# Designs tried in a protein design run: peptides against a protein of PDB entry 8YVU. Part 25

Target 1, 39 residues: chain A of PDB entry 8YVU
Amino acid sequence: PQLCYILDAILFLYGIVLTLLYCRLKIQVRKAAITSYEK
Target 2, 160 residues: chain B of PDB entry 8YVU
Amino acid sequence: TWLTVLKKEQEFLGVTQILTAMICLCFGTVVCSVLDISHIEGDIFSSFKAGYPFWGAIFFSISGMLSIISERRNATYLVRGSLGANTASSIAGGTGITILIINLKKSLAYIHIHSCQKFFETKCFMASFSTEIVVMMLFLTILGLGSAVSLTICGAGEEL

## One batch from the design tools (peptide; aimed at target 1 K26)

Design b2_p15_4 (made by RFdiffusion4)
Pose (drawn by RFdiffusion4):
Structure b2_p15_4 (pose): chain A 39 residues (1-39), chain B 160 residues (1-160), chain C 29 residues (1-29), chain P 15 residues (1-15)
Amino acid sequence: as target 1 above (39 residues)
Amino acid sequence: as target 2 above (160 residues)
Amino acid sequence: CYILDAILFLYGIVLTLLYCRLKIQVRKA
Amino acid sequence: VDILLDVFFATVFLL
């Protein structure tokens, strides 16, 4: 009954999860590109 | 096989360490700049007053930098420094967790007894704001400390 | 406030859809 | 530098 930031609290978790998943994907793709471009 | 997986998966832990260090500064500067932290009737601030946002800001940052640079550049003396910085950050997080827990204990002791019936917007909006902020910081610090301890136990993997 | 929260509430849907598309594309690669 | 820039963008996004 006192909404806005209570619903906005989970959105910060959503942002943290996405900002970490993108970093993990970028590091993984960079490693895969390095391993595939050597030969 | 845990050691190999932890070794090959290393620099993301540094990414999340430096994300924690960067996001700690913003909260610390805004909270310590918007209003004085010594004239609170309920003395709500028990973590920002102790320097915690500025206690592990350029502390997690240096561990994250060392961990990132470790795989980028395999320096002779950088490996030794990385383990020390990781274990010092583990201790700093350990302290931060307990100080943040006693901050939650005091904030709940303030809002619990006759200070404000039901939710906020009666007399102490800042109390609920500080409680929510500290809870978000505690969760983010648990996330950072878990990665810091995992990197600390991955980095040695050998005698000395 | 509420509507401001709603405007940034769907940004996550598109961001996760593009993230899944990138994942499937990289899996194909 | 790329990682640092990603962390900077991630911080800006969270804010």

Design b2_p15_4_s1 (made by RFdiffusion4, then SolubleMPNN; from b2_p15_4, 11 letters changed)
Fold by OpenDDE base, seed 5:
Structure b2_p15_4_s1 (fold): chain B 39 residues (1-39), chain C 160 residues (1-160), chain D 39 residues (1-39), chain A 15 residues (1-15)
Amino acid sequence: as target 1 above (39 residues)
Amino acid sequence: as target 2 above (160 residues)
Amino acid sequence: as target 1 above (39 residues)
Amino acid sequence: DELLELVKQSVEFIL
C-alpha cells in the first residue's frame, strides 16, 4: 500500500508535467496559427 | 525551429529513459539489499532473479544517453547509433514487460491460492510486496518502452 | 489500498492519453511549420 | 556530473 501511494505520487507528477508541456505546445500551436493568419 | 523542437523532445525522451533506468536500478538494488531473494521460495521475484532491473536499466540508460548525444552532435553515425540503441531498448523493454506480466500473474496466483487474508503472514507480505514492486517496474518499463519507441520513430523519420 | 491501485490505473491511462495527444499536437505543429515554410 | 547536467537540462526543459 505504501508503494502504491509512491507510484500515485510519481504518476501524478508525471501527469502534471505532461499537462504543462501539452499546454505550452498548445499555446505554441495557437501562436503559430495566429501568425499564419496574419500573413 | 522544427529540428530544435524535435531535438528538445528527443532530449526529454532520453532523460525520461535514463530516469526510468535509474529508478528501476534503484528498486532492484533496494530489493536485493533488503530481501534475500535466494532464500525466498517461489517465482514471486522471477523478474529480479532474471536480473531485469539491472539489464533493463542498462539498456534504457544507454538508449537515453545515445539519444542525447545524437541530438547534441548531429552526426549521422550517432543518429544511426541512437536508432540502433533505441531499437534494442525497445526490444529489451518488450521482453521486460513480458517477464513482469508473468511475474505479476504468478504473484497474484500465489496470493489467491494462499487466501492471504492475514497480511501478517510472512509469505503473504512478501507476495504483496513483490506484486507492488512488479507493478511499479511494469509501469516504468512501459514508460521506457514508450520513450524508446518514440525515439526510434523519430530517428527513422530523420533517415528517410 | 484498492483505491490506490484504481488511482494508479486512472493516472496511467491519463498519462498514455496525454502522451498520444502530445504526439498528435506535435505532428500538427510540424505540419503547420512545413506549410509556413513552403509559403 | 553528466547525469546531474542531464537532470538540470531536464528541469530547464520542463520549467
Scores: peptide ipSAE 0.489, ipTM 0.817, DockQ to the pose 0.136
OpenDDE base, seeds 1, 2, 3, 4: peptide ipSAE 0.487, 0.468, 0.463, 0.459; ipTM 0.807, 0.801, 0.794, 0.805

Design b2_p15_4_s2 (made by RFdiffusion4, then SolubleMPNN; from b2_p15_4, 8 letters changed)
Fold by OpenDDE base, seed 5:
Structure b2_p15_4_s2 (fold): chain B 39 residues (1-39), chain C 160 residues (1-160), chain D 39 residues (1-39), chain A 15 residues (1-15)
Amino acid sequence: as target 1 above (39 residues)
Amino acid sequence: as target 2 above (160 residues)
Amino acid sequence: as target 1 above (39 residues)
Amino acid sequence: DEILEEVRKAVEFLL
């Protein structure tokens, strides 16, 4: 049971990290799309 | 700009592999230090008996390190080396997943057969503990495999 | 204890989905960058 | 030390 909670913490942290990376990548895609639209 | 983003992603994947490897190694060493696996009856620790936490950790560590080095030096030979290491890590990860699944099935079967209603029984406790560790190792192995495959795809894309 | 394992499964699935979405988004960014470079 | 720097760079990238 304690190991399960440790795994939850690791997976949660991983999920947060991936979410942040995804958000950053999404912002980059939007910026690239805006730049391409202005040209 | 795009190449820089790819490099940052490769570095992140490499770090993820190294971290996964280190966690696997830590779990392996802790289990080996706390439990005399040789004295435990059954195949509940088959993955540990096979040495998976150790060789898996080595493969993922090497793959991650090579990926980071390849990204930093931007040399063709390092790219090939990283691709090879990532491929090897992917194979190792797949093998590890298979072993862990088999171990998990055996552990679950053991728990079912002995009707482990009393958690305080030493055998049931060990089987439960083994199952938890195997599940954690399985998740870590899947993460490592995912990173290795991603790095392999990135490396293959650079060779084209 | 059972809730912990359920949470692990959900977080694991979320991690896989995010990884796939991240990969797809990365490929889209690559295609957009290549298209912008050819113009 | 290189691993620590890589981890730091990864954290900086994440943050």
Scores: peptide ipSAE 0.487, ipTM 0.821, DockQ to the pose 0.138
OpenDDE base, seeds 1, 2, 3, 4: peptide ipSAE 0.454, 0.441, 0.443, 0.436; ipTM 0.806, 0.801, 0.796, 0.804; seeds 2, 4 fail the geometry check

Design b2_p15_4_s3 (made by RFdiffusion4, then SolubleMPNN; from b2_p15_4, 10 letters changed)
Fold by OpenDDE base, seed 5:
Structure b2_p15_4_s3 (fold): chain B 39 residues (1-39), chain C 160 residues (1-160), chain D 39 residues (1-39), chain A 15 residues (1-15)
Amino acid sequence: as target 1 above (39 residues)
Amino acid sequence: as target 2 above (160 residues)
Amino acid sequence: as target 1 above (39 residues)
Amino acid sequence: DEILKEVEESVKFIL
């Protein structure tokens, strides 16, 4: 049971990191699209 | 700018591999220190008996380190070396997953056969603990495999 | 304890899905960058 | 707790 909670914590942290990276990448895509539209 | 983003992603994947490897190694070491696997009857710890936490951790660590080094030095020979290491790590991860699935099936079968109604029975406790450890190792191995495959695809894309 | 394992499965699935989405988004950014460089 | 700290430091290093 305790090991399961440790795994949950690791997976949760991984999910947060991936979400942040995804958000950053999405912002970059939007910035690139805006820059391409202004040209 | 694109190469820097790719580099950051490769470094992230490499760090993820190293972290996965370290966690697997730590779990292997803890299990070996707390449990005398040699005295445990059955194949509940078959993955540990096969030394998977150790060799898997080594492969993932080497793959991650080579990926980071390849990204930092930007040398063609290092890129090929990283690709080779990531491929080897992917194969090792796949083999590890297979072993862990087999171990998990055996552990679950053991729990089912003994009808572990009393968690405090030593055998049932050990089987449950083994199942938990194997599941954790399986998840970590899948994460490591995912990172290794991703790095392999990135490396193959750089060679084309 | 059963809830913990269910949470592990959900978080694991979420991690896989996010990884795939991140890879797809990365490929899209690459294609956009290449197209912008050819113009 | 040490493993959690090490993971946290690793995550902070990656970010």
Scores: peptide ipSAE 0.535, ipTM 0.827, DockQ to the pose 0.144
OpenDDE base, seeds 1, 2, 3, 4: peptide ipSAE 0.489, 0.451, 0.440, 0.465; ipTM 0.810, 0.799, 0.784, 0.802; seeds 2, 4 fail the geometry check

Design b2_p15_4_s4 (made by RFdiffusion4, then SolubleMPNN; from b2_p15_4, 11 letters changed)
Fold by OpenDDE base, seed 1:
Structure b2_p15_4_s4 (fold): chain B 39 residues (1-39), chain C 160 residues (1-160), chain D 39 residues (1-39), chain A 15 residues (1-15)
Amino acid sequence: as target 1 above (39 residues)
Amino acid sequence: as target 2 above (160 residues)
Amino acid sequence: as target 1 above (39 residues)
Amino acid sequence: DELLELVKESVEFIL
């Protein structure tokens, strides 16, 4: 049971990091799309 | 830019594969050092008895290292070597998943047969612990397989 | 302990889905960058 | 040591 909680913590942290990276990348895509539309 | 980003992704996937392999090795060695698996009755630790944490981790480590080296040196022979190693690692990962699933089934069957209502019973504790470790190894193996397959696809795309 | 394993499965699935979405988004950003360079 | 450097580079790449 304790190992499961450790795995949960690792997976939770991984999920948060990926979500942040995804958000940053999504913002970059939106900025690139806006810049392409202004050209 | 595309090649640079693909290169960075390959390196990241390779590092992830090596890290996964190292974690699998660490867990395997710790379990083998703490538990006398050979004296445990039943097939609860069948994945450990098969040596999967060891050979699987070695395959993933070699594949990841070759992928990183291939990416860094940009040599055609290394790219082909990395592709071969990643393919081998993908096969090893698939085999590992199969072994782990079989181990999970055996562990669950053991828990059901012995009516493990009391966690403090040594046999039930060992079965539960085995199940937990096998689940963790299964997740790590799936991650490793995903990275190896991704690297294989990237390597195949570079050769085409 | 059973709840922990369920949480592990959910977090693991979430991690895989996010990784795939991140890869797709990254490919889209690259395609947009190439198209912008060809203009 | 090389593995640790590789991990550090990977972390820097992610950040």
Scores: peptide ipSAE 0.485, ipTM 0.809, DockQ to the pose 0.132
OpenDDE base, seeds 2, 3, 4, 5: peptide ipSAE 0.464, 0.457, 0.459, 0.480; ipTM 0.804, 0.792, 0.805, 0.817; seed 4 fails the geometry check

Design b2_p15_5 (made by RFdiffusion4)
Pose (drawn by RFdiffusion4):
Structure b2_p15_5 (pose): chain A 39 residues (1-39), chain B 160 residues (1-160), chain C 29 residues (1-29), chain P 15 residues (1-15)
Amino acid sequence: as target 1 above (39 residues)
Amino acid sequence: as target 2 above (160 residues)
Amino acid sequence: CYILDAILFLYGIVLTLLYCRLKIQVRKA
Amino acid sequence: TYTTAYFTATFLLLS
């Protein structure tokens, strides 16, 4: 009954999860590009 | 096979360490700049007053930088410094967790007994704001400490 | 406030959809 | 393909 930031608290978790998943995907794709471009 | 997986997966831990160090500065500067932290009737601030946002800001940042540069550049003396910075950051997070827990204990002791019935917006909106902020910081510090301990136990992997 | 939260509430849907598309595309690669 | 995926993921992270 006192909403706004209570619903806004899980959005910060949503932002953290996405901003870590994109970093993991970028690092993984960079490693895959390095391993595939050597030969 | 845990050592190989932890070794090959290393610099993301430095990414999340530096993300914790970068996001700790913003909270610490905003909270320490908007209002004085020594004239609170409930003395709610028990973590920002102890320097915790500025105690592990350029502390986690150096451990994340060393861990990122470790795979980028295999320097002779950088491997030794990375383990020390990881274990010092593990100790700093261990302290930060307990100080943040006693900050939650005091904030709940303030809001719990006759200070404000039901939710906020009666007399102490700052008390609920500080409680929610410290809870978010505690969760983020747990996330960061778990990765710092995982990197500390991955980095040695050998005698000395 | 509430509407401001709603405007950034669907940004996550599109961001996750493009993230899944990138995943499937990289899997095909 | 991996270079395009890397830059696409960079732009999505910045968004």

Design b2_p15_5_s1 (made by RFdiffusion4, then SolubleMPNN; from b2_p15_5, 13 letters changed)
Fold by OpenDDE base, seed 5:
Structure b2_p15_5_s1 (fold): chain B 39 residues (1-39), chain C 160 residues (1-160), chain D 39 residues (1-39), chain A 15 residues (1-15)
Amino acid sequence: as target 1 above (39 residues)
Amino acid sequence: as target 2 above (160 residues)
Amino acid sequence: as target 1 above (39 residues)
Amino acid sequence: SLEELLEQLTRLSEL
């Protein structure tokens, strides 16, 4: 049971990090698209 | 820029493989140090008896290191070597997953047969602990396999 | 304990899906960057 | 350290 909760914590942290990275990447894509449209 | 981004992805995947390998190795060593698996009757620790945490960790570590080296040196022979290592790691990961699934089934069957309602029974505790470790190892192996397959696809794409 | 394992499965699936989406988004960013460089 | 690896990965991702 304790190991399961540790795994949950690790997976949760991983999910948060990936979500943040995904959001940052999505913002970069949007910025690139805007820059491409202005050129 | 595209090559640089691909390289960054390869490095990330390589680091993920190395990390997975290290975690698997750590779990293997901890289990071997805390539990005398040789004295435990049954197939609950079959994956550990087979040495999967050790050879799996070695394969993933080699694959990750080769991927990082291949990305850094950008040599054709290293790319081929990395592709080969990633393929081998993918095969090893698939085999490991199979072994872990079999072990998980055996552990679950053991828990079911003994009706382990009392957690404080030594056998039930060991079976539960084994199940938890096997599940963790299974997740790590799947992550390692995913990274190895991804690196293999990227490497194959670079050769075409 | 069972709820913990279910949570692990959900978080694991979420992690896989996010990883795939991140990879796809990264490929899109790369394509956008190449297209912007060729213009 | 794991933290250094994570920091390097984070820096690589920000690049």
Scores: peptide ipSAE 0.496, ipTM 0.807, DockQ to the pose 0.105
OpenDDE base, seeds 1, 2, 3, 4: peptide ipSAE 0.484, 0.480, 0.409, 0.415; ipTM 0.801, 0.802, 0.784, 0.792; seeds 1, 2 fail the geometry check

Design b2_p15_5_s2 (made by RFdiffusion4, then SolubleMPNN; from b2_p15_5, 12 letters changed)
Fold by OpenDDE base, seed 5:
Structure b2_p15_5_s2 (fold): chain B 39 residues (1-39), chain C 160 residues (1-160), chain D 39 residues (1-39), chain A 15 residues (1-15)
Amino acid sequence: as target 1 above (39 residues)
Amino acid sequence: as target 2 above (160 residues)
Amino acid sequence: as target 1 above (39 residues)
Amino acid sequence: ELEKALEQLDRLLSL
């Protein structure tokens, strides 16, 4: 049971980090698309 | 630039494989050191008895190392070697997942049969502990397999 | 304990999906960067 | 070490 909760914490942290990275990458894609449209 | 970024992804996948392999090896060694599996009757530790943490860790480590070396040296023979190693690692990972699923089913069945409401019973504790370790190993194996498959696809794409 | 394992499975699936989406998005960013460099 | 690897990964992914 304790190992399960530890795994949950690790997976949750991983999910949060990936979500933040995905959001940052999505913003970069949008900025790149806008810059490409202005050229 | 595109090749450089693909290389960075391959290196990362290789590092992930090595890390997964090291974690699997650590879990295997800890379980073998803390628990005398030879004295435990039953198939609860069948994956450990089969030596999966050891050979799986070796395959993932070799696959990861070959992927990193292939990326660094950019030699055709190393690319083929990495592709072969990643394929072998993928097969090993699939086999490991199958073994772990079977072990998980046996552990769950054991818990169900003994109606392990009392966690403090030694047998129930061992079964629950085994289940937890098997689940962790299963997740790590799936991650390793995903990395190996991804590297295999990337390597196959470079050969075409 | 059962809820913990279910949560682990959901978080694991979420992690896989996010990883795939992140990889796809990264490929898109690279394609956009290459297209912007050629213009 | 894992944090450093994750940080290097984050740097690689952010680049």
Scores: peptide ipSAE 0.481, ipTM 0.811, DockQ to the pose 0.113
OpenDDE base, seeds 1, 2, 3, 4: peptide ipSAE 0.487, 0.480, 0.466, 0.460; ipTM 0.814, 0.814, 0.805, 0.808; seeds 1, 2, 4 fail the geometry check

Design b2_p15_5_s3 (made by RFdiffusion4, then SolubleMPNN; from b2_p15_5, 14 letters changed)
Fold by OpenDDE base, seed 2:
Structure b2_p15_5_s3 (fold): chain B 39 residues (1-39), chain C 160 residues (1-160), chain D 39 residues (1-39), chain A 15 residues (1-15)
Amino acid sequence: as target 1 above (39 residues)
Amino acid sequence: as target 2 above (160 residues)
Amino acid sequence: as target 1 above (39 residues)
Amino acid sequence: SLERLLEEIDRLSEL
């Protein structure tokens, strides 16, 4: 049970970090698309 | 620039594969040091008895190292070698997942048969501990397989 | 303890899906950047 | 480091 909780904490942290990175990358894609449309 | 980024991604995947392999070896070593698996009656540690943490970790480590070396030297022969090693590691990962699933089923069956409601019983504790380690190893093996497959696809793309 | 293992499985699946989506999005950003550079 | 690479990619995407 203790190992399970440790794994949960690691996976949860990993999920949060990936979600933030995904959001940042999505914003970058949108900015690139807007710049491409204005040209 | 695109090639440089792909190279960095390959290095990252290779490092991830080596790290996964090292973690698997560490878990295997810790389990073998704490528990004499040879003296434990039953099939609770069948994946460990099969030596999966050892040979699986070796295959993943070799694959990761070859991928990193191939990327650094940019030699065509090393790229082919890395592709072969990644393919072998992917097969090893698939086999490892199968072994771990079988072990997980046996551990769960053991818990059900012995009605392990009392966590403080030594046998139930060992079965629960085995199940936890097997699940962790399964996750690591899936991650390793994903990295090996990704490296294989990247290597195949470079040859085309 | 059973809930912990279920949570581990869900978080692990979520992590894999997010990693794949992140990789796909990263490729899209690269394609958009290349297209923007060629213009 | 992967973090430095991600930061460099972010900088390149902003240029």
Scores: peptide ipSAE 0.427, ipTM 0.788, DockQ to the pose 0.098
OpenDDE base, seeds 1, 3, 4, 5: peptide ipSAE 0.417, 0.390, 0.416, 0.508; ipTM 0.791, 0.775, 0.790, 0.811; seeds 1, 5 fail the geometry check

Design b2_p15_5_s4 (made by RFdiffusion4, then SolubleMPNN; from b2_p15_5, 14 letters changed)
Fold by OpenDDE base, seed 1:
Structure b2_p15_5_s4 (fold): chain B 39 residues (1-39), chain C 160 residues (1-160), chain D 39 residues (1-39), chain A 15 residues (1-15)
Amino acid sequence: as target 1 above (39 residues)
Amino acid sequence: as target 2 above (160 residues)
Amino acid sequence: as target 1 above (39 residues)
Amino acid sequence: ELEKLLRQIERLSAL
């Protein structure tokens, strides 16, 4: 049971980090799309 | 830029694979050191008895190391070696998942047969512990397989 | 303990899905960058 | 360290 909670904490942290990275990448895609539209 | 990004992704995947392999090896070693699996009745630790944490960790470690070395040196022979190692690691990961699923089913069946309502019973505790470890190893194996497959696809794409 | 394992499975699935989405988004960013370079 | 490298790459890719 204790190992399960440790795994949950690791997976939760991993999920948060991936979500932040995904958001950053999505913002970059949007910026690139805007720049391509202005050209 | 594309090649540089792919290269960095390969390195990340390789490191992830090595890390997963090391964690699996550590868990396997700890379980084998703490528990005398040979004297435990039943197939609760069938994945450990099969030696999966050890050989799986070795395959994943070799695959990850070869992938990192191939990426760093950018040599054609290393790319082929990495592709071969990643393919072997993917097969090993698939086999490991199968073994772990079988072990999980056996562990769950054991818990059901012994009507493990009390966690204080040694057999029930061992079955629950085995189930927890097997689930953790299953997750790690799936992560390792995902990394190995990704590296294989990247390596195949570089050869084409 | 059982709830912990269910949470682990959900978080694991979420992590896989996010990784796939991140890869897709990264490919899109690359395609957009190539298209912008050809213009 | 790998996360730091990834963050540096993201920073470079954002430029």
Scores: peptide ipSAE 0.475, ipTM 0.808, DockQ to the pose 0.102
OpenDDE base, seeds 2, 3, 4, 5: peptide ipSAE 0.471, 0.413, 0.436, 0.513; ipTM 0.808, 0.790, 0.805, 0.827; seeds 4, 5 fail the geometry check

Design b2_p15_6 (made by RFdiffusion4)
Pose (drawn by RFdiffusion4):
Structure b2_p15_6 (pose): chain A 39 residues (1-39), chain B 160 residues (1-160), chain C 29 residues (1-29), chain P 15 residues (1-15)
Amino acid sequence: as target 1 above (39 residues)
Amino acid sequence: as target 2 above (160 residues)
Amino acid sequence: CYILDAILFLYGIVLTLLYCRLKIQVRKA
Amino acid sequence: FLLVAAFIFLFAVIF
């Protein structure tokens, strides 16, 4: 009954999860590009 | 096989350490700049008053920088410094967790007994705001400490 | 406030859809 | 560019 930031609290978790998943995907793709471009 | 997986997966832990260090500065500066932290009737601030946002800000940042540079550049003396910075950050997070827990204990002791019936917007909006902020910081610090301890136990993997 | 929260509430949907598309594309690669 | 969009979303939620 006192909404806005209570619903906005889970959005910070949503932002943290996405901003960590994109970092993990970028590092993984960079490693895969290095391992595939060597030969 | 846990050691190999932890070794090959290393610099993301430094990414999340430096993300914690960077986001800790924004909260600490905004909270310590918007209003004085020594004239609170409920003395709600028990973590920002102790320097915790500025106690592990350039502390987690140096451990994340060392862990990122470790795989980028395999320096002779950088491996030794990375373990020390990881274990010092583990101790700092251990202290931060208990200071933040006693901050939650005092904030709940303030809002619990006759200070404000039901939710906020009666007399102490700042009390609910500080409680929610410190809960978000505690969760983010747990996330950062778990990766710091994982990197600390992955980095040694050998005698000395 | 509420509507401001709603404007950035669907930004996560599109961001996760493009993230899944990138994942499937990299899996094909 | 998608990572930058995720950071913009995180900082929009923070503020």

Design b2_p15_6_s1 (made by RFdiffusion4, then SolubleMPNN; from b2_p15_6, 11 letters changed)
Fold by OpenDDE base, seed 4:
Structure b2_p15_6_s1 (fold): chain B 39 residues (1-39), chain C 160 residues (1-160), chain D 39 residues (1-39), chain A 15 residues (1-15)
Amino acid sequence: as target 1 above (39 residues)
Amino acid sequence: as target 2 above (160 residues)
Amino acid sequence: as target 1 above (39 residues)
Amino acid sequence: DLGLLSLLFLLLVLS
């Protein structure tokens, strides 16, 4: 049971990091799209 | 086209297949080292007794490696070899899924028959643990099969 | 133990969804890059 | 890179 909860904590942290990275990538893509539209 | 997209992701799919194989091998090794499967009554670990984590991992590793090599060298003979290996891996993956589903059914049936309300009972604990591991392996096998099938389609498209 | 497994399933599903979204985003970026190259 | 990271996440969840 303790190992399961530790694993859940690690997975949760990893999921948060991935979400942040995805959001950053999405923002970058949107900025690139806007810049291309202005040209 | 979908074929073009799959071709561009061929290396990624190959890496995925290798990683899946490694994880399956790790699970097999851990289970065999921690648990004495031979002394466990019933068919709760039928997939492990069949040696699926080992031979399945080998097939997936070989197919993944061949796919990566084929993509990097871009040689016709490697493409054919990769196609053959991926086809074999797809068959192995399908067989593995079947074995894992059978194991899962047996494990769930065992839990149901024994009315495992006490988690800490040895038999119920083993059945629950088996169910967890089998589910994990099933998902990994599905991912591996998906990658192998995708690589097979890519290889077949290159031969045409 | 059951709660751990439920949480694992949710995290797994979330990971799959993130992967699909990332793939879609990557395809969109590639299409945009191709369109910009043809101009 | 993010695809690989997502795959690693899936593998970690499955492990």
Scores: peptide ipSAE 0.541, ipTM 0.817, DockQ to the pose 0.557
OpenDDE base, seeds 1, 2, 3, 5: peptide ipSAE 0.532, 0.528, 0.524, 0.531; ipTM 0.810, 0.812, 0.805, 0.810; seeds 2, 5 fail the geometry check

